Peptides against a protein of PDB entry 3QIS. Designs and how they scored, part 173

Target 1, 334 residues: chain A of PDB entry 3QIS
Amino acid sequence: PSLELSRREFVFENVKFRQLQKEKFQISNNGQVPCHFSFIPKLNDSQYCKPWLRAEPFEGYLEPNETVDISLDVYVSKDSVTILNSGEDKIEDILVLHLDRGKDYFLTISGNYLPSCFGTSLEALCRMKRPIREVPVTKLIDLEEDSFLEKEKSLLQMVPLDEGASERPLQVPKEIWLLVDHLFKYACHQEDLFQTPGMQEELQQIIDCLDTSIPETIPGSNHSVAEALLIFLEALPEPVICYELYQRCLDSAYDPRICRQVISQLPRCHRNVFRYLMAFLRELLKFSEYNSVNANMIATLFTSLLLRPPPNLMARQTPSDRQRAIQFLLGFLL

## One batch from the design tools (peptide; made by RFdiffusion4, then SolubleMPNN)

Design b2_p19_2_s1 (from b2_p19_2, 7 letters changed)
Fold by OpenDDE base, seed 1:
Order: sequence, then structure tokens, then C-alpha cells
Structure b2_p19_2_s1 (fold): chain B 334 residues (1-334), chain A 19 residues (1-19)
Amino acid sequence: as target 1 above (334 residues)
Amino acid sequence: MSDEELEEAIERFIQELEE
């Protein structure tokens, strides 16, 4: 069996969070026998490609002189955004197109990723007074490392950093402030807020806006701005309620006093974001007659975003754990 | 918006929601 490939090198320029890019190529059976093709893992890999890449179709049969189009789809989800923002991963891969009883064909994937405030830590974002696209990529690594060290110091109740030498971090990320300020000003009376999906094009504009500017107003509908807030919270590498406090939140879920004590133990930026979001959501609930928002809906929605189980517990979350998590948030909304 | 104006705006808005 033998294949001819129309292209073997693919460049994905300016890859962004949640923006699908596609490159296509053709494979042709230039042999005299039917062949089966498949993308296969490299020797030490579990998957044929990185999580942000997909081939479609990834396998198939070709009759003699048959041609098929293969799409290479690059899509950075919440699962890949953090490692791409940090530069731990890059838009680079090698695909192995295997031909049954034939040769391997290598495809080179390359490109560049544009960092996003989505999937960046709250600690790093509190240090970013400018849009993330204005921050040199080399500084993003330093900011994440410094953010980890400050989180650890904050959790250990170690000595306040001497205020004197480093720029004071923001109380909350500017991106959260921009989203929440917009929703507070313009969306409190919005019917079906957080219940109606945003527009995908508007979501991309909002993401690009937050990554590149500090706007006076967020573009798009209130529904798109609301969904952008949800996407932002979902994409956080560390949820607003840190994984270390997850179990304590569940254990305290029916004691409002203990719940507040647990929140007080969050790192400063996480605690501020939590309080800020709860204050906003309580304000939004005052307009329930207009926006059709209720505490149970909000608690259910935001629980999965703010109070995520640690990765090692995700597969074991019980309905009881979920109910306790919802009850924990309800104690801040009511 | 300057970095100082942004910090003040964030601080004010947090305060307004906590009152």
C-alpha cells in the first residue's frame, strides 16, 4: 500500500482560546490495493496528537485511486489553555499517519499561541495591571511562579510581604472586575440572565477584548458577557475556592459560620474574588422579578465553577457532595 | 485608564457591593 499526501507541514498562526482553526490536506491511494490509514501515537504517547489538535477523519479506508480530505482542527479548550498560557506547551506537534502494512507518514504541526487571561491564575492576573497580550511571554512564567509562592505564603499565614519593593497586586483581576461591573450596570434587569446562552462570535470578541485592552464597556449582549464570566471561572487553573479547601467547604455546608471561616482562609485574591462574586450575585437576586434568576439556579450554576473537586476526586463526586457544594454557596446568596 | 485609576475603581466597586 502507498499514499500520496498533498501537504505535510501545517502552520497555525495566532491560535487563541476557543477559536477553532482548520487546515486541510488530501491523502490519495496511489497504490493498486485498498488501504487502511490511521493516525497513531508516537512511541511514548498515549494519544496520536496533543489535546488541542484533532484529525478528522483520524482513520479510514481508501480504494485504489481514492482521495480523502483530512481536516486538522486546532482548538484550545479550557483543558489546554493554562499550559499554553504558561508556555509549558506550545502549538507544535508531529502526527504519524500510519498505513496498514505500509509506511508511516509524518506531519509537522507548528504555530504560535496568543496568551489569554482565560486559563490564567487569579494570582497572576492580580499582578497583571495591563492586558495579558501586553505582557511579555517571558514575564508570564515569572508571574505564575511568583503567584504560586505568594499563594503558599498566604496559606501559611507567613509574614506580610514587605510592601516596599513590588507593585501592589490588584484586589481582584481586572478581567473579573470588567465583566462583573458590566453585568452589574447593564444586566441586573436582563431577562433569563445566566439561562440564555451567549453568541459564540460575541464570546470571542469579549475574550479578545479582555486579552488586549481595558475597555470602558464589554462588547456584546448581556447574555454573552454573562457566559464569558462563566467561561472565565471555568477556565481558571485553580478555582475561586482553592482545591485545598474543597472538602472543608463540603463539611461546613450546613454551618454558615464555619463556611465564612473557610472562605477567610482563601488566598487574598481568591477570597476577594469570591466575596466580590457573591456580592454581585446577591445584588442580581434582588432583581429576580426582572431577570428570572433565583438562588437555587445561581448556586447550582456557580457551584461547578467556584467549588470544583480536586482532579483526584472528580471521578468520585457523589450526588451528596454536589448537594453539599450547592448548599455551601446558598449560604452566601441568601 | 491608568493602573492607579484601575486599582481605585476596583477597590470602590468591591466596597460598593459589600455595603
Scores: peptide ipSAE 0.043, ipTM 0.776, DockQ to the pose 0.838
Fold by OpenDDE base, seed 4:
Structure b2_p19_2_s1 (fold): chain B 334 residues (1-334), chain A 19 residues (1-19)
Amino acid sequence: as target 1 above (334 residues)
Amino acid sequence: MSDEELEEAIERFIQELEE
């Protein structure tokens, strides 16, 4: 069996968070026998491609002289954004198109990724006074390393080193401030806030705006700005409530005093973001007659974002654990 | 907006929400 491929090299330029790109090629059975094709893992890989790449179809049959179109889809989700932002991963892969009882055909995937403030740590963003697209990629690695060291020092209750006033981190990321300030100013009376989805085009504009500028006003509807905040919180590599405190939050969920003590043990930036978000959400709840937002809805929604189970426990989360997590957050909203 | 103006704006807004 043999295949003819219309293309073997693919370049994905300017790949962005949540922006789908597609490249297509054809495979043709130029042999005299039916062929089964499949994308197969390379030696030592578990998957045929990186998490941000997909082939469609990834397998199939071709009769003699049959041709099929294959789509190569590049999509950076929350699961790939952090490693691409840091440069730990890149828009580079090799696909192996296997032909049963035939040859392997290699496809080269290349391109470039444009970093996003989405999927960047709270600590790194607090050090980042300019838009992420103005920051050299080489500095993003250093910012993440320094941020990890600051997190560890804060958890250990080590006295902050007297860093000069010019190097002082922001109290909260500017991106969170921009989103929350906009919602506070313009969305407190918005009916069905956090219940109505945003527009995909507006979400992309908001992401691009936050990645490239410090706007006076965020573009898009209040619903799109609200959803952008949810996407931002979901994309955080470390949730606002650090994984190390997850179990203690559940254990304390019915004791408001212990809950506050647990929050006081968060790293400074995480603690500030948590308090800032809780203050905003309490303010939003004062307008419940206008915005149809209630404490149970908000607690349920934000608990999944702010108080995520550690990856090793995610599959084991019980309904009781979820209820405790919601109860923990309710103690800050009421 | 300068880095100082941004920091002051963030600090003010946090204070306004904590009051």
Scores: peptide ipSAE 0.038, ipTM 0.744, DockQ to the pose 0.875
Fold by OpenDDE base, seed 5:
Structure b2_p19_2_s1 (fold): chain B 334 residues (1-334), chain A 19 residues (1-19)
Amino acid sequence: as target 1 above (334 residues)
Amino acid sequence: MSDEELEEAIERFIQELEE
């Protein structure tokens, strides 16, 4: 069997969080026999491609002189954004198009990724006084290393060390402040807030705005700004309530005094973000007659974002554990 | 906003929501 490929080199320029890019190519059976093609893993890989890449179709049959169009889709989700922001991964891959009883065809994928504040740690963002795309990649790496060391110190020492010569971190990330300040000013009376989806185009404008500037006003509808806050919280590599405290939150869910003690043990930036969000959400609840927001809806929505089970426990989360997690947040909203 | 003006705005807004 034999294939002809219209293209073998693909470049994805300016890849961004939640922006789909597509490159298409044609494969043709220029042989005299039917052939089966498939994308196969390289040696030591479990998958034929990196998590941000997809081929469609990834396998198929071609009759003699038949042609098929293959789409290479690049999409950075919450599952890939953190490792691309840190530069641990890059927009580079090699695809192996295997022909049954034939040869392998190699496809080269390359490009560049533009960092996002979405999928960056709270600790790193508290150190970023400038928009993330103004920060040199070398400095992003240093800020992530410093953020890890601060989290570790904060877990070991309940008292903030007097950080000597380093610039004082922000109390909360500027990005979350901008989102919450906008919602507080403009969305408290918004009907169906957090219940109506935003517009995808507006969400992209909000993300690009937060990645590149410190705006006076966030673009888009209140629904798009509200959904952008949810996306931001979902994309955090470490949730606002650190994984180490997850079980203690569930165990304390019906004791408001113990719940407050558990929150006091969060790293400073996580604790500040949690308090800030709870204060904002309590303020929204005062306008329930206008915005149709209630404590049970908010607690249910934000529980999956703020109080995520550790990756090793995700598959084992019981309905009882979910109810405890909701009850934990309700104790801060009521 | 300057970095200082941003930091002060964040501090004020957190305080206003906790009161």
Scores: peptide ipSAE 0.043, ipTM 0.770, DockQ to the pose 0.843
Fold by OpenDDE base, seed 3:
Structure b2_p19_2_s1 (fold): chain B 334 residues (1-334), chain A 19 residues (1-19)
Amino acid sequence: as target 1 above (334 residues)
Amino acid sequence: MSDEELEEAIERFIQELEE
């Protein structure tokens, strides 16, 4: 068996968070026998491609002189955004198209990723006074390393940051401030806020706006701005309530005094973001007659975003743990 | 908006929500 491929080199320029890109090619059975094709893992890999890449179809059957179109889909989800932002991973891969009882055909995938404030740590974002697309990639790596070290120092209650005024971190990420300030000003009376989905095109515009500028006004509907805040919180590599405090939050869920003590032990940026979001959500709840938002809905929605189980415990989260997590958050909304 | 204007706006807004 043999195949002819219309293309073997693929370049995905300017790959962005949540923006699907597609490249297509054709494979043709130029042999005299039917053939089965499949994308196969390389010798040391568990998957035929990286998590941000997909082939469709990934396998199939071709009669003699038959041709099929294959789509290579590049999509950066919350699961790949952090490692691409840090430069730990890159838009590079090699696909192996295997022909049963035939040859292997190698496809080269390349391109560039454009960093996003989505999937970047709260600590790094507090040090970024400029939009992330204005930050050199080398400086972005340094900011993530410094952010890790400062988080550890903050948790250890070590020396006050003797940072010069120019190096002083923001109290909260500008991106969170921009989203919440917009919602506070324009969305408090918005019917079905956080219940109506945003528009995908508007969400992309909001993400691009936050990555590239400090806007006077966020583009899109209040629903799209609200969903952008949810996407931002979901994409955080470390949730607003750090994984190390997760169990203590559950254990304290029915003691409001202990809950506040647990929050006081968060790193400064995480603590500020938590307090800021709770203050905003309490304000939003005053307008429940207009926006149809209630404390139980908000607590249920935001608990999954703010108080995530550690990765090793995600598969083991009980209904009781979920209820305790919701109860913990309710103690800050009521 | 300058970096200073942004920092001041964030500080003011946090203060307004904590009061």
Scores: peptide ipSAE 0.042, ipTM 0.765, DockQ to the pose 0.846

Design b2_p19_2_s2 (from b2_p19_2, 7 letters changed)
Fold by OpenDDE base, seed 1:
Structure b2_p19_2_s2 (fold): chain B 334 residues (1-334), chain A 19 residues (1-19)
Amino acid sequence: as target 1 above (334 residues)
Amino acid sequence: MSEEELEKAIEEHIRKLEE
């Protein structure tokens, strides 16, 4: 069996969070026998491609002189955004197109990723007083490392660090402020807020806006701005309630006093974001007559975002654990 | 918006939501 490939090198320029890019190529059976093709893992890889890449179709049959179009889809989800923002991963891969009883064909994937405030840590974002696209990529790494060290210091030291000589971090990320300030100003009376999906095009505009600017107003509908806040919280590498406190939140879920004590033990930025979001959501609930938002709906929605189980516990989350997590948040909304 | 204006705007909004 033999294949001819129309292209073997693919460049994905300016890859962004949640923006699908597609490149296509053709494979043709220039042999005299039917052939089966498949994308196969490289040696020591579990998958034929990185998580942000997909081939469609990834396998198939070709009759003699048959041609098929293959789409290479690049899509950075919440699962890949953090490692791309940090530069731990890059828009580079090699695909192996295997032909049964034939040759391997290598495809080179390359490109560049544009960093996003989505999937960046709260600690790093509190230090970023400028849009992330204005921050040199080399400084993003430094900010994440410094953020980790300060998170550890904040957890170990009950004493306020005398922030003597370093630029004081923001109380909350500017991106969260921009989203929440917009929603507070314009969306408190929005019917079905957090219940109606946003528009995908508007979501992309909001992401691009937050990554590149500090706007006076967020573009798009209130529904899109609300969904962008949810996407932001979901994409956080460390949830607003740090994984270390997850079990303590569940254990305290029915004691409002202990719940507040648990939150007080969060790193400063996480604690500030949590309190800020809860204050906003309590304000939003005052307008329930207009926005059809209730505490149970909000608690249910935000629980999965703010109080995520640690990765090792995700597969074991019980309905009881979920109910405790909801109850924990309800104690801050009521 | 300057960095100082940004810090202040965030601080003011936090305060306003806590009142």
Scores: peptide ipSAE 0.577, ipTM 0.958, DockQ to the pose 0.846
Fold by OpenDDE base, seed 2:
Formats: sequence, C-alpha cells, structure tokens
Structure b2_p19_2_s2 (fold): chain B 334 residues (1-334), chain A 19 residues (1-19)
Amino acid sequence: as target 1 above (334 residues)
Amino acid sequence: MSEEELEKAIEEHIRKLEE
C-alpha cells in the first residue's frame, strides 16, 4: 500500500485557550490495493498525539484512487492550559500516519501558544499586577515558583517575609475582581444569571480582554461574563478550596463553625478569593426576585468549581459526597 | 490604572461586599 499526502507540515500560530484551530490535508491511495490507515503512538507514547491535538478521522479505509480529507484540530482545554502557560508543554508534536503492511508517514506539528490568566494559579495571579500578555515568560516561571513557596509558607503559618510594598500581592486576582465587579454593577438584575449560557465569541473576547488589558468594562453579555467566571474557576490548577482541605470540608458540611475554621486554614489568596466570591454570591441572592438565582442553584453550580475532589478521588465521588459539598457551600450563602 | 489604584479598587470592592 502507498499514500500521497497533500501536506506534511502544519503551523498553528497564536494558539489560545478554548480557541479551536483547524488545519486540513488530503491523503490519497496512489497504490493498486485498498489500504487501512491509522494514527499510531510514537515509541514510549500512550496516545498518537498530545492532549490539545486531534486528528479526524484518526483511522479509515481507502480504495485505490480514493482521497480523504483529514482535519488536525488544536484545542487547549482546562486540561492542557496550565502546562502550556508554564511552558512545560509547547505547540509541537509529530504524528505517525501508519499504513497496515505499509510505510509510516510523519507529520510535523508546530506553532506558538499565547499565555492565559485562565489556568494560572491564584498565587501567581495575586502577584501579577499587569495583564499576563505583558509579563515576560521568564517572569511567569518565577511567579509560579514563588507562588508555590507562598502556598507552602501559608500552610505552615510561617511569618511572611517583609516583602517590600512593591512586591505585596493583590488581595484577590485582578481578573476575578474585574469579572465580579462587572457582574455586581450590571448583572444583579439579570434574569437567568448563571443559568443561560454565554456566547462562544463573547467568551473568547472576554478571555482575550482579561489576558491583554485591565478594562473599565468587560465586553459581552452578562451571561457571557458570568460564564467566563465559571470557566476561570474551573480552569484553576488548584481549586479555590485547595485539595488538601477537600475531605475536611465534607466532614464539616453540617457544622457551620467547623466549616469556617476549615476555610481559615486556606492559603491567603485562596481564602480571600473564597470569601470574596461568597460575599458576591450573597449579594446576588438579595436580587433573587429579578435574577432567578437561589442558594441551592448557586451552591450546586459552584460546588463543582470551588470544591473539586483531588484527582486520585475524582473517580470515587459518591452522591453523598456531592450532597455534603453542596451543604458546605450553602452554609456560606445562607 | 496604576498598581496602587488597582490595589485600592480591589480593597474597596471587597469591603463594599462585606458590608
């Protein structure tokens, strides 16, 4: 069997969080026999591609002189955004197109990723007083290292170093403030807030706006701004309630005093963000007659974002654990 | 917005939501 490929080199310029890019090529059976093609893993890889890449179709049959279009889809989800922001991974891959009883064809994938405040740690964002696209990549690496050290110091109750007034972290990330301040100003009377999905184009504009600027106003509908807050919280590498406290939150869910003690043990940035979000959500609940928002809906929605099970327990989450997690958040909304 | 104006705006908004 033999194939002809219309292209073997693919460049994905300016890859962004949640922005789908597609590149297409054709494969043609220039042989005299039917062939089966498939994308196969390289030596030592478990998958034929990196998590942010997909081929469609990834396998198929071609009759003699048949041609098929293959789409190479690049999409950075919450699962890949953190490793791309840190530069641990890059927009580079090699695909192996295998023919049954035939040859291997190599495809080169290259490009560049544009860092996002989405998928960046709360600790790094509290130190980041400028938009992430204005921050040199070298400084982003330093901010993540310093953020890890701050989290550890906060957990150990170590006395903060007397950081100069210029190095003092924000109380909450400016991106969370921008989203919450916008929603507080413009969305308190918005019907079906957090129930109606945002527009995908507006979500991309909001992400780009937060990555590149400190705007006076966020673009898009109140629904898109509300969904952008949910996406931001979902994309955090460490949830607002740190994984180390997950089980203690469930165990305390019916004791409001213990719940407050558990939250007091969060790292400073996480504790501030949690309190800030709870204060904002309590304010939205005052307008329930206008926005149709109730405590049970909000607790159910935000539980999956704020109180995520640790990765090792995610597959074991029971309906009882979910109910305890909801009850934990309800104690801060009521 | 300066860094000082940003810090102050965040602090003022946190305070306003806690009242």
Scores: peptide ipSAE 0.577, ipTM 0.957, DockQ to the pose 0.856
Fold by OpenDDE base, seed 3:
Structure b2_p19_2_s2 (fold): chain B 334 residues (1-334), chain A 19 residues (1-19)
Amino acid sequence: as target 1 above (334 residues)
Amino acid sequence: MSEEELEKAIEEHIRKLEE
């Protein structure tokens, strides 16, 4: 059996968080026998491609002189955004199209990723006084390394070095401020806030806006701005409540005094973001008659974002653990 | 917006939400 491929080299330029790109090619059975094709893992890989790539179809049958279109889809989700932002991974892969009882065909995937404030650490973002797209990639790596070291120092209660006024971190990321300031100004009376989904096109515009600028006004509906805040919190590599404090939050969930003590042990930026979000959400709750927002809805929604189980415990979260996590957050909303 | 204006705007908004 043999195949003819219309293309073997694919370039995905300017790949962005949550923006689907597609490249298509054709495979044709130029043989005299039916053939089965499949994308197969390389010798040392468990998957036929990286998590941000897929082929559709990834397998199939071709009769003699049959042709099929294959789509190569590049999509950076929350699961790949952090490693692409850091440059640990890149928009590069090699696909192996296997033909049963035939040969392998190699496809080269290449391109570039454009960094996002989505999936970047709170510590790094507090140091980024400019949009992430204005930050040199080398400096972005340094900021992530420094962010890790400052998180550790903060947890160890080491006195921050007296950084010069120019190097002083923001109290909260500018991206969180932009989203929360917009919602505070324009969305307090918005019916069904955090209940109505945003528009995908508006979400992409908001993400691009936050990655490239410090706007006077965020584009899109209040629903899209609200959902962008949820997406931002979901995409954080470390949740607003650090994984190391997760169990202590559950254990303290019914003691408001201990809950506040646990929050006081967060790294400075995480603690500031938590307090800022709780203050904002308490403000929204004052307008519950207009926005249909209640404490139970907000606690249920934000708990999954702010108080995530550590990766090793995700598969083991009980309904009791979820209820304790909600109760922990309720103690800051009421 | 300058870096100083940004820092100040964030600080002012945090304060306003804590009042």
Scores: peptide ipSAE 0.585, ipTM 0.959, DockQ to the pose 0.842
Fold by OpenDDE base, seed 4:
Structure b2_p19_2_s2 (fold): chain B 334 residues (1-334), chain A 19 residues (1-19)
Amino acid sequence: as target 1 above (334 residues)
Amino acid sequence: MSEEELEKAIEEHIRKLEE
């Protein structure tokens, strides 16, 4: 069996977080026998492609002289954004199109990724006083390394070195401030806030805006700005409540004094963001008659974002653990 | 906006939400 491929090299320029790109090619059975094709893992890989890439269809049958269109879809989700932002991974892959009882055909995937403030650590963003697209990629790596060292020092209750006033981190990321300040100004009376989804086009504009500028106003509806905040919190590599404190939050969920002590042990940036978000959410709850927002809805929604189980425990989360996590957050909203 | 103006705006907004 043999295949003819219309293209073998694919370039995905300016790949962005949550922006789907598609490239298509054709495969044709130029043989005299039916062929089964499949994308197969390379030697030592578990998957036929990287997490941000997909082939559709990834397998199939071709009769003699049959042609099929294959779509190569590039999509950077929350699961790939952090490693692409750091440059640990890149928009490069090799696909192996296997023909049963035939040859392997190699496809080259290349391109470039544009870094996002989404999927960047809170610590790095607190050091980043300019939009991420103005920051050289090499400096993003340094910011993540320095951020890890600051997190560890803060957890160890080491006295911050007297960093010069120019190197002092922001109290919270500017991106969180921009989103929360907008919502505080314009969305406190918005009916169904955090219940109505945003528009996908507006979400992309908000992401691009936060990655490239410090705007006076965020574009889009209040619903899109609210959803962008949720997406931002979901995309954090380390949740606002660090994984190391997850179990202690659950264990303390019914003791408001212990809950506050657990939060006091967060790294400075995480603790500031947590307090800032809780203050904002309590302000929204004052307008519940206008915005239809209630404490139980907010606690349920934000608990999954702020108090995520560690990856090793995610599959083991019980309904009791979820209820404790919600109760923990309720103690800061009421 | 300067870096100093940004820092101040964040600090002022945090304070406003804590009142």
Scores: peptide ipSAE 0.583, ipTM 0.958, DockQ to the pose 0.850

